# Designs tried in a protein design run: peptides against a protein of PDB entry 4ASU. Part 105

Target 1, 270 residues: chain A of PDB entry 4ASU
Amino acid sequence: ATLKDITRRLKSIKNIQKITKSMKMVAAAKYARAERELKPARVYGVGSLALYEKADIKTPEDKKKHLIIGVSSDRGLCGAIHSSVAKQMKSEAANLAAAGKEVKIIGVGDKIRSILHRTHSDQFLVTFKEVGRRPPTFGDASVIALELLNSGYEFDEGSIIFNRFRSVISYKTEEKPIFSLDTISSAESMSIYDDIDADVLRNYQEYSLANIIYYSLKESTTSEQSARMTAMDNASKNASEMIDKLTLTFNRTRQAVITKELIEIISGAA
Target 2, 83 residues: chain B of PDB entry 4ASU
Amino acid sequence: FTFASPTQVFFNSANVRQVDVPTQTGAFGILAAHVPTLQVLRPGLVVVHAEDGTTSKYFVSSGSVTVNADSSVQLLAEEAVTL

## One batch from the design tools (peptide; made by RFdiffusion4, then SolubleMPNN)

Design b2_p14_8_s4 (from b2_p14_8, 7 letters changed)
Fold by OpenDDE base, seed 2:
Order: sequence, then C-alpha cells, then structure tokens
Structure b2_p14_8_s4 (fold): chain B 270 residues (1-270), chain C 83 residues (1-83), chain A 14 residues (1-14)
Amino acid sequence: as target 1 above (270 residues)
Amino acid sequence: as target 2 above (83 residues)
Amino acid sequence: SLEEAREKFNELLA
C-alpha cells in the first residue's frame, strides 16, 4: 500500500472512531434515563405478572392458538439484541408447532420483521414500527395492547419475548406468559377469586396486557441502550487498534520510501 | 402490599394494616386475610393505613387491584399522586 | 464513498 493509501485509510478510521465515540455518549445518556425509568416499571410489571404466577393459570391442551409477541426496536447497532429475541421466537414457534399448536407472531419493532420475514411471513399478524426513537410510554403499550385485543385473532395463550436488563454489561432474553380473557375466566385456579364480574375481568385483562407490554418495552429499551454502549465501545477500541497498526505501517513504509530514495540518489539511478 | 404506577413506586412488598381503594363497583377496604379478588380502579382516593397507625392518601386515575390467596396485594394505577 | 464507510463501520462493529 502506498503512503497515500494508508493515509486515506487512517483518516477514514479516525472518522469512524469519532462517530462511534459520539454514538457511545448518546447511548450512555439514553441508557441512564432508561435505567432510571426501568426501576418503577419493573415493580409495576412484576406486580402485574404476580397474578399469573400465583394463580397458576393453565391453558387446556385442547386450546391450540398461541400468540408470540417479540419485543425489540427499529434501531440497529446494538449487538445481539434483536437476534436474541428472534432466536427465542423461532425456538418457541418450532416447539409450539411440534406440539400441534397454531402460532401467530406479533413484532414490536421493525427489526423483528426484518429478521423473520423470510421464514415466518405467514405467521405475522402485525408489526409495530417506530419503536425506539423515544422512550416507551404507558400510552404506547396501551395502543399495542388494544390493537392486539382488537385484531380479531382469538388466541388462547401467548408468550411475550423480550430482553430483560441485568446490568450495563448483561441482558437475558426471557419469556413471559400472556393469557386470553377466556383462558383466565375458565381457569380452575381462578375459582378462589370472589365473584368476579365479567366486565371487571375484561377490563382487568386489558390493563394486565398493557402493563406487561409496558414492562417488556422498558426492559428491552434499557437492554438495548446498554448493548449499544458496549457495541460502540468495542467499535471504538477496534478502531483505535487499527489506527495504531496502520500508523506503524505508515512509519515503516515511509522509512522504506526514504531508504529507496537515498539508494537511488547514491547509486545515481534516479 | 405493592402499590405502583408505571413511573413511580409507592409501596413495594410492604406490610400494611389496611388499604382503601376506589373501585368501579364501589370503594372497599382491603384488610389482612381479605378474600382473593380482582378489581378495577376508578378515579379516586387510595388510603393506606400503615401498621404504625400512619395513613397516606393518594389520588389514582385508573388501574387494577389484585388480592391474592397468600394475602399479597398488587395495586397498579395508570396514574397516581401523593396527596 | 458512503458505501465504503458503511462497510468499514460494519466491520468495526462485528
């Protein structure tokens, strides 16, 4: 490579490093906010899931319709955030199909659709776009919940798959159950709950779904921002290493050029 | 007893004496060993009676309340403010 | 080119 080529490459990589550093800072700011907002959201979401855990709601085996909700975002450059969710969605879909269940998929965030479109296009009911630009609100979750409930797809049970935030350096893809109103109302374990009005239960279920979706969005967002920070940090480090290597190469090449020129001068072959 | 909104936690697995909640079917008090029930909140006042005798008041918009067989309670309000 | 920059960017992220 000529000195000119090396210089051009150095300039390019230095520019990329500046971009990745900037993106890291942006991700850090978003992460800090997301983590702060996740604290109450987690209590809220876990509280909403408590009923299902305590009541041990079971779906009858004769019920075959299963809904998978994958939660991610529209934005890339966040490591394995999207692929992890998609992988678990695929695994769950395959397991359910093997068990004779009908599986439909909802994607929260465009990246899920992008990954699964070719292999699972026929199973997609809807994909929610414009996820990840702004922090998710309860209103956003409510819109998603209502759209799902009004979609006309009468699922019996479902799975919401999202990345749970553990730490700035760790997330885990998890699955939480969602149940239809019919499944909840018919569950034997619900018999211990006092005279629940059907209208009350319906409304309760709407809140429950919105709550779980909201929780999943907050976990996903925090995980995504942390992963993006890590990805940008890694990119910046890689760029730094490459700059160092190219700088050494540049210096060596420069010395070689100088040596060649000196030899040409001395030999009169110039 | 857990009481939270999407943006704020008021109580997290706390022991309380009584919680008065505004439900669509009417206001009722949740006491120790209350029968399991599910209710939906209407806009109104939540009053938490602590074991030490102190009372706290909150305004809630909508949401849900769950009383489980194990006496755990989840009060989840869409919006809630301390009064 | 923008394309080259994107490719390099992707390489650094991988």
Scores: peptide ipSAE 0.008, ipTM 0.856, DockQ to the pose 0.014
Fold by OpenDDE base, seed 4:
Structure b2_p14_8_s4 (fold): chain B 270 residues (1-270), chain C 83 residues (1-83), chain A 14 residues (1-14)
Amino acid sequence: as target 1 above (270 residues)
Amino acid sequence: as target 2 above (83 residues)
Amino acid sequence: SLEEAREKFNELLA
């Protein structure tokens, strides 16, 4: 490589390093906020799931329609965040299909669609885009919930798949159940609950869905930002190492050129 | 007893004496060993009676309340503020 | 080129 080539590469990598450092800082700021906002969201979301855990709602085997909601975002450069969700979605879809169930998929965030579109395009109902630019709000979750409920797809049971935040360096892809109004209303375990008005139950289910979606979004966002921060840090370090290597190469090459020139001068070959 | 909004936690697995909630079907008090029920909140006042005799008041917008068979209660409001 | 930069960026992120 010529000195010019090395210089060009150095410049390019230095620019990349600047970008990755900047992105790291942005991700760090977003992570800090997300983590703070996740604390109440987790209590809220876990609270919403308590009914399903306590009631041990089961979907009859004859019910075949299953909805998978994958939660991620539109934004890349965050390690395995999206692929982890997609992987679990694929696994779940395959398992359900093997069990003879009909599977439909909703993607929250465009990245899910990007990964699964080729193999699961026929199973996608809708993809929610423009996710990840701003921290998710309960309003956002409500919109998603309403759209899902109004989609016309009558599922019996569903799975929401998202990355649960553990720490700045750790997340776990998890699945939580979603149940249709009919499934909840017909569940034997629900018989212990006092006579619940159908309208009340419907509204309750709407809130429940919105709550769970909101929770999943908050977990996902926190996980994503932490992963991005880590990814950008790694990228910055890698760039630094490359810069060092190229700098050494540059210096060696420069010395060689100088030596060659000196030899040519001394030898009179020039 | 858990009482939370998406952005704030007021009670997390706390023991309380009584919680008065405004529901769409009417306000009711949740006592110890209340029968399991599901309700939807209407805008109104939530009153939490702690075991120590303290009473706290909150305004809630909408949401849900769940009373489980194990006496656990989840009060989840879309918006809630301390009064 | 933007493409080359992207490729390098992806390599750094891999």
Scores: peptide ipSAE 0.006, ipTM 0.857, DockQ to the pose 0.014
Fold by OpenDDE base, seed 1:
Structure b2_p14_8_s4 (fold): chain B 270 residues (1-270), chain C 83 residues (1-83), chain A 14 residues (1-14)
Amino acid sequence: as target 1 above (270 residues)
Amino acid sequence: as target 2 above (83 residues)
Amino acid sequence: SLEEAREKFNELLA
């Protein structure tokens, strides 16, 4: 490699390092905010899921329609955040199909679709785009919930798959159940609940869905930002190492060139 | 008893004496031995009566309330403010 | 090229 080539490469890597460092800082700031906002969101979301856990709602085996909601974002450069969700979605879809269930998929964030479109395009109902640039709000979750409920697809049960935040260095892809109004209303375990008006139950279910989606978005966002921060840090370190290596190569090459020139001068071949 | 909004937690697995909630079917008090039920909130006042006799008031916009068989209660409001 | 830069970027991320 010529000195010129090395210099060009050095410049390129230095620029990349600058970008990754900047992105790391941005991700760090977003992570800090996300983590703060996750605390109440987790209480809120877990509270919403309490009914389903405590009531042990089961879907009859004759019910075949299953909805999978994958939660991620539109933005890349965050390690395995998207692939992890997609992997679990694939696994769940395959298992359900093997069990004779009809599976439909909703993607929250465009990255899920980008990963699954080739193999699961026919199963996608809708993909929500423009996710991840701004922190998710309850309003956003409500919009998604309403769109789902109004989609016309009558599912019996479903799964929402998202990355749960554990720590700055750890997340876990998890699945939470979602149930249709009909499934809830017909569940034997619901018999212990006092006479609930159908309208009340419907409205309750709408909130429940919105709540769960909101929770999943907050978990996903926090996980994503932490993962991005880590990814950018790794990229910056890798760039630094490469810069050091290339700098050494540059210096060696430069010395070789100088030596060659000196020899040419001494030999009179110049 | 858990009382939270998407952005704020007011009570987290707390023991309370009574919670008065505004529901679409009417306001009612939730006691420790209340039967399991599901309700949706209407805009109004939530009053939490703590075991120590302290009373706290909140305004809520909408949401849900769940009373479970184990006597746990989840009050989840879209918006809530302390009064 | 932009493609080369992207490739290098991806290499750094890997």
Scores: peptide ipSAE 0.006, ipTM 0.855, DockQ to the pose 0.013
Fold by OpenDDE base, seed 3:
Structure b2_p14_8_s4 (fold): chain B 270 residues (1-270), chain C 83 residues (1-83), chain A 14 residues (1-14)
Amino acid sequence: as target 1 above (270 residues)
Amino acid sequence: as target 2 above (83 residues)
Amino acid sequence: SLEEAREKFNELLA
């Protein structure tokens, strides 16, 4: 490689390092905010899931329509955040198909579609885009919930798959159940709940779905920002190492060029 | 008893004496060992009666309330403010 | 280009 080539590469990597450092700082700020906002969101979301856990809602085996909701974002450069969700979605879809279930998929965030499009395009109902630019709000979750409920796909049971935040260095891809109004209404375990009006139950389910989606978005966002921060830090370190290596190469090459030029001058070949 | 909005937690697994909630079917009080039920909130006043005799008031928008068989209660409001 | 930078980012992250 010529000195010019090395210099060009050095400049390029230095620029990348500047970008990764900046992105790290941005991700750190977003992470800090996301973590603060996750605390109440987790209480809120876990509270919404309490019914399903306590009532032990079960879907009859003869019911075949299953919905998978993958929660991610539109933004890359966050390690295995998207691939982890997609992997679990694929596994779940395959297991359900093997069990004779009809599977449809909803992607929250464009990255899910990008990963699954070639293999699962026919199973996608809808993909929600413009996810991840701003912190998710309950309004956003409500829109997604409403769109799902109005999609015309009458699922019996669903799975929402998202990355649960553990710590700044750890997340876990998890699955939570989604149940249709009919499934909840017909569940034997719901018999202990006193005379629930059908309209009330419908509205309750709408809120429940929105609540769970909101929770999943907050978990996903926090996990994503943390992962991005880590990824950008790693990229910055790798860039630094490469800069050091190239700098050494540059110095060696420069010395070689100088030596060659000196030899040419001394030999009269210049 | 858990009472939260998407952005704020007011009670987290707390023991309370009574919670008055505004529902679409009417306001009702949740007492100890209340029958399991599901309700949807209407905009209105939530009153929490603590075991120590203190009373806290909140204005809530829409949401849900769940009373479980184990006497756990989840009050989840879209928006809530302390009064 | 931004695309080239992204590719390089991905390479650095791999």
Scores: peptide ipSAE 0.006, ipTM 0.856, DockQ to the pose 0.015

## One batch from the design tools (peptide; made by RFdiffusion4, then SolubleMPNN)

Design b2_p15_1_s1 (from b2_p15_1, 5 letters changed)
Fold by OpenDDE base, seed 4:
Structure b2_p15_1_s1 (fold): chain B 270 residues (1-270), chain C 83 residues (1-83), chain A 15 residues (1-15)
Amino acid sequence: as target 1 above (270 residues)
Amino acid sequence: as target 2 above (83 residues)
Amino acid sequence: SEEEKLEKELEELKA
């Protein structure tokens, strides 16, 4: 490699390092906010899931339509955030297919589509884009919920897959259940709630879906920002190491060039 | 008793005497050992009666109320403010 | 996107 080549590469990597450092700081700020906003969101979301846990809603085996909602974002550079969700989606889809279920997929965030498009394009109902630039709001979740309910796909049950935040250094991909109105209304375990008006139950289910989606978005966002912060830090460190290596190479190469030039001068070969 | 909005928690697994909620089917009071029910909120006043006799008032927009067989209650409002 | 470009560059850096 010529001195010019090394210099060009050094400049490039230094620029990358500046970018990754900047992105780390941005991610850190977003993480701090996300973590604060996750606290109430978790209580809210877990509260919404309480019914499903306590009622132990079971879907009859003869019901074959299953919806998988993968939750991530449009933005990369966050480690395994997207791939973890996609991996679990693939696994779940395969398991359901093996069980004779029909599987359809909704992607929240464009990255899910990017990963799964080749293998699961026929199973995709819709992909929600423009996720991850701004903190998710309940309004965003409501839009997603509404579009899902209006998609025309009559699922029996579903799974929402997202990354649950554990700590700044840890997240876990998890699955929570989604049930159709028909499944909830027909569940034997719901008999203790039988005096519920059908319209009330429908509205309740709509809120429940929005609540769960909102919760998943908040968990996902917090996990993503934390992971991005870590990823950018690692990238910055890697860049630093490469800069050091290239600097050494540059110095050695420079000395060699100087030596060569001196020899050429002395030998008269110039 | 859990009472929360997406952005704020008012009660988290707390013991309360009574909660009055505005529902689409009518306002009702949730007491200890209330029968299991699912309701949706209408805009209105939530009144929480604590065991110590204190009363707190909240205005809520939309949302849901769940009363479970184990006497746990989840009041989840889209928006809620302390009044 | 700028992010995609950066991703490629970062991947190249790791290789």
Scores: peptide ipSAE 0.153, ipTM 0.928, DockQ to the pose 0.918
Fold by OpenDDE base, seed 1:
Formats: structure tokens, C-alpha cells, sequence
Structure b2_p15_1_s1 (fold): chain B 270 residues (1-270), chain C 83 residues (1-83), chain A 15 residues (1-15)
């Protein structure tokens, strides 16, 4: 490599390091906010899931339609955030297919679609884009819930897959159940909830779905920002190491060039 | 008893004497050992009666309330404010 | 996108 080549590479890596350092700071700020906002969201979301846990809703074996909702974002540079969700989606889809179920997929965030498009394109119902630029709101979740309910796909049960935040250095990809109105209304375990108007139950289910989606978005966002902060920090460190190595190479190469020039002058070969 | 909005928690697994909720079918009081039910909230007043005799009032927009067989209650409002 | 460009550059850096 020539001195010019090394200099060009050094300039490029230094620029990358500046960008990754800046992105780390931005991610850190967003993470701090996300973590604060996750606290009430978790209580809210877990509260919504309480019914399904307590009622132990079961889907009959003859019901074959299953919906998978994967939750991530449009934005990259966050480590294994997207691939983790996609991996679990693939696993779940394969298990369901092996059980003879029909599987459809909804992606929240464009990155999931990007990963799964080649292998699962036919199973996608819809992908929601423009996720990750701003903190998710309950309104956003409601839009997704409404779109799902109005999609025309009559699923029996489903799974929402997202990264649950554990700490600044840890997240866990998890699955929570979602159920159709028909499945909820026909579940034997729901019989104790008597005298519920059909319209009330429908509205309740709509809120429940929106609540769970909102919760998943908040968990996902917090996990993503934390992971991005870590990823950008690692990238900055890697860039720093590379800069050091290239600087040494530059110095050695420069010495060699000078020596060569001196030899050429002495030999008259110039 | 859990009472929360997406952005704020008012009660988290608390013990209360009674909760009055505004539902689409009418306002009713949730007492200890209330029969299991699911309801949808209408805009209106929520009143929480604590065991110590204190009363707290809230205005809620829409949402849901769940009373389970184990007497646990989840009141989840889209928007809620303290009065 | 600028993000995609950066991703590519970062991958090259890792290689």
C-alpha cells in the first residue's frame, strides 16, 4: 500500500469513528428516555397480559391459523436486535408448520422484512415502516392493532415476538400470546366471565391488542437503543485500534519511501 | 389492584377497598371478591377507595377493566389524570 | 441511505 492509500484509509476510519461516537451519544440519550418511559409501559402491558395468563386461554387443535408479529425497527447498527427477533420468528414459524398450522407474519419495522423476505415473503401480510425514528406512542400501537384487526386475516391465535429489556447490557427475545376475538369468546376458561356483551368483548380485545403491541414496542425500543449504544461504542473502539495500526504502518511505509528515494538519488535511477 | 395509563402508573398491585369505574354500560363499584368480569371504560370519573379510608379521584378517557377470579383487578386507561 | 453506507463501512472495518 502506498502512503496515499494509507492516508486515505486513515481519513476514512477517522471519519467513521467520529460518526460512531456521535451515534453512541445519540443512542445514549434515547436510551435514557426509553428506559424512563418503559417503566409505566411495562406495568401497563403486563397488566394487559394478566387476563391471558390467569384465564389460560387455549386454542383448539383443529384451529390452524396462526399469526406472528415480529417487533423491531427500521434502523440498523444495533447489534443482534433484528436478527434475534427474526431467528425466533423463523423458529416459531417452523414449529407451527410442523404442527400443521398456517402461519402469517406481520413485521413491525422494515428490518425484519429485509431479513425474512427471501425465505418467508409469501407469509407476510404487512410490514409497518417508519419505526424507530421517534419513540413509539400508544397511538402508533393502536394503528397497528387496528390494521391487524381489519386485515381480513382470520387468525385463531398468534405470537408477538420482541426483545424484552433486562439491563443496559442485556435483552432477551421473548414471545407473548395474542388471541382472536373468536378464540377468546369460545375459550372454556373464559366462561367465568359471564354476561359480557359481544360488543364489549370486541372493544376489550381491541384494547388488549393495542396494549400488548404498545408494550412490545417500548421493550423493543429500550433494548434497541441500549444495543446501539454498545454497538457504536464497540465500533469506535475498533476504529481507534485500526487507526493506531494504520498509523504505525504509515510511519514504517514513510521510512521505507524515504530510504528508497535516497537510494534512487544515490544510484541515479530517478 | 393495578391502575395505569401507557405513561403513568397510579396503583401497582395495591390493596384497595373499592374502585368505582365508568363503563359503557354504566358506572359500578368493584369490591373485594367481585365476580369476574370484563368491561370497557367510557370517559368519566374513577374513584379509588383505599383501605385506610382515603379516596382518590381520576378522570379517564377510554380503556378496559378486568376483574379476575383471584380478585385481581387491572384498570388500564388510554389517558388518565389525577383530580 | 447514509446508514446503509455506514454499515458497509463498518463491516469493512471488521474484515
Amino acid sequence: as target 1 above (270 residues)
Amino acid sequence: as target 2 above (83 residues)
Amino acid sequence: SEEEKLEKELEELKA
Scores: peptide ipSAE 0.138, ipTM 0.916, DockQ to the pose 0.927
Fold by OpenDDE base, seed 3:
Structure b2_p15_1_s1 (fold): chain B 270 residues (1-270), chain C 83 residues (1-83), chain A 15 residues (1-15)
Amino acid sequence: as target 1 above (270 residues)
Amino acid sequence: as target 2 above (83 residues)
Amino acid sequence: SEEEKLEKELEELKA
């Protein structure tokens, strides 16, 4: 590599390092906010899931339509956040297909579609874009829920896959169940719940879906920002190391060039 | 008893004496060992009666309430404010 | 996007 090439590369990496440092700070700020907002959201979301856990809702085996909702965002540079969700989606889809189920996929965030486009394009119902620029609100979740319910796809059971926040250095990809109105209404375990009006149940289910989506978005966001902070920190360190290496290479190359020039002068070849 | 909105927690697995909730079918009181039920909230007043006899009032918008067989209750409001 | 460009550059940096 010429001195010019090395210099160009050095400049590029230095610029990258500036960007990654800046992004780290931004991610840190967003993480702090996300973590704060996750606390009530988790109570809210877990509360919404309590019915399904306590009622032990089961989908009959003869029902074949399964919906997978993957939750991430549009933004990259957050380590394995998107790939982890996609990996679990793929695994779940494969398992369901092997069991003879029909699988459809919804992506929350464009990155899911980007990863799964080649292998699962035919299974996608819809992808929600413009996710991750702002902290998710309950309104956002409601919009997603409404669109899902109005999509015309009559699933029997579904799964929402997202990254659950553990700590600033750890997240875990998890799955929570989603049930259709028909599945809930027909579940034997629901018999203990007294005289539920059909309209009430419908509305309840709409809220439940929105609640679960909201919860997943909050978990995902917190995990993402934490992961981005870590990723940007690592990138900054890597850039620093590369700068050091290239600087050494530059110095060596410069000395070699000088030596060559001196030899040429002495030899009269120039 | 759990009472929360997306942005605020009012009660988390707390023991309360009674909770009065506004539902689309009418207001009802949830006592200990209430029969399992599901209901959706209408805008209105929630009153929580603590074991010590104190009462707290809240205004809620929409949402849901679940009474489970194990006597656990989840009151989830889209919006809620303390009065 | 600028972000995509940065992602590519960061991947190259790791290699």
Scores: peptide ipSAE 0.176, ipTM 0.927, DockQ to the pose 0.880
Fold by OpenDDE base, seed 2:
Structure b2_p15_1_s1 (fold): chain B 270 residues (1-270), chain C 83 residues (1-83), chain A 15 residues (1-15)
Amino acid sequence: as target 1 above (270 residues)
Amino acid sequence: as target 2 above (83 residues)
Amino acid sequence: SEEEKLEKELEELKA
């Protein structure tokens, strides 16, 4: 490599390092906010899931329509955030298909569609874009819930897959159940609940769906920002190491060039 | 007893004497060992009666309330404010 | 996109 080549590469990597450092700071700020907002959201969301855990709702085997909702975002540069969700979606879809179930997919965030486009295109109902630029609100979750409820797809059971935040350095891809109104209404385990009007139950389920989606979005956002912060930090460190290496190479190459030129002058070969 | 909105937690697995909630069918009181039920909230007053005899009042918008067989209660309001 | 470009550059940096 010539001095010119090394210089060009150094400049490029230094620019990349500036960008990654900046992105780290932005991600850190967004993470701090996301974590703060996740605290109440988790209590709220986990509370919404309590019924399903306690009632042990079962879907009859003859019911075969299953919905998978994958939750991520539109933005990259966050490590394995998107691929982890997609991997679990693929696994779940395959397992359900093997069990003779019909599987449809909803992607929250464009990255899900991007990853699963070729292999699962026919199974997609809808993809929600414009996810990840701002913190998710309950309103956003409600829009998604409403779209699902109005989609015309009459699923029996569903799975929402998202990254649950553990710590600044850890997340885990999780799955939570979604049940249709019909499934809940017909569940034997629901018999212990007082006589519930159909309209009440329908409305309850609408809130439940929105609640779970909101919860998943908050977990996903916190996980994503944390992962991005880490990814950008690692990238910055890698860039720094490369800069050091290239600088050494540059200095050695420069010395060699000078030495060569000196020899040529002394030898009269110039 | 858990009472939360998407943005704020008021009670998290707390023991309370009674919670009065405004539902679409009317207000009702949730006592210890209340029968399991599901309800949806209407805009109105929530009153939490603590075991020490103190009461707290909240205004809620829409949402849901769940009373489970194990006596756990989840009051989840879309919006809620302390009064 | 700019993000995709950066992603590619970062991958090249790792190689």
Scores: peptide ipSAE 0.156, ipTM 0.927, DockQ to the pose 0.898

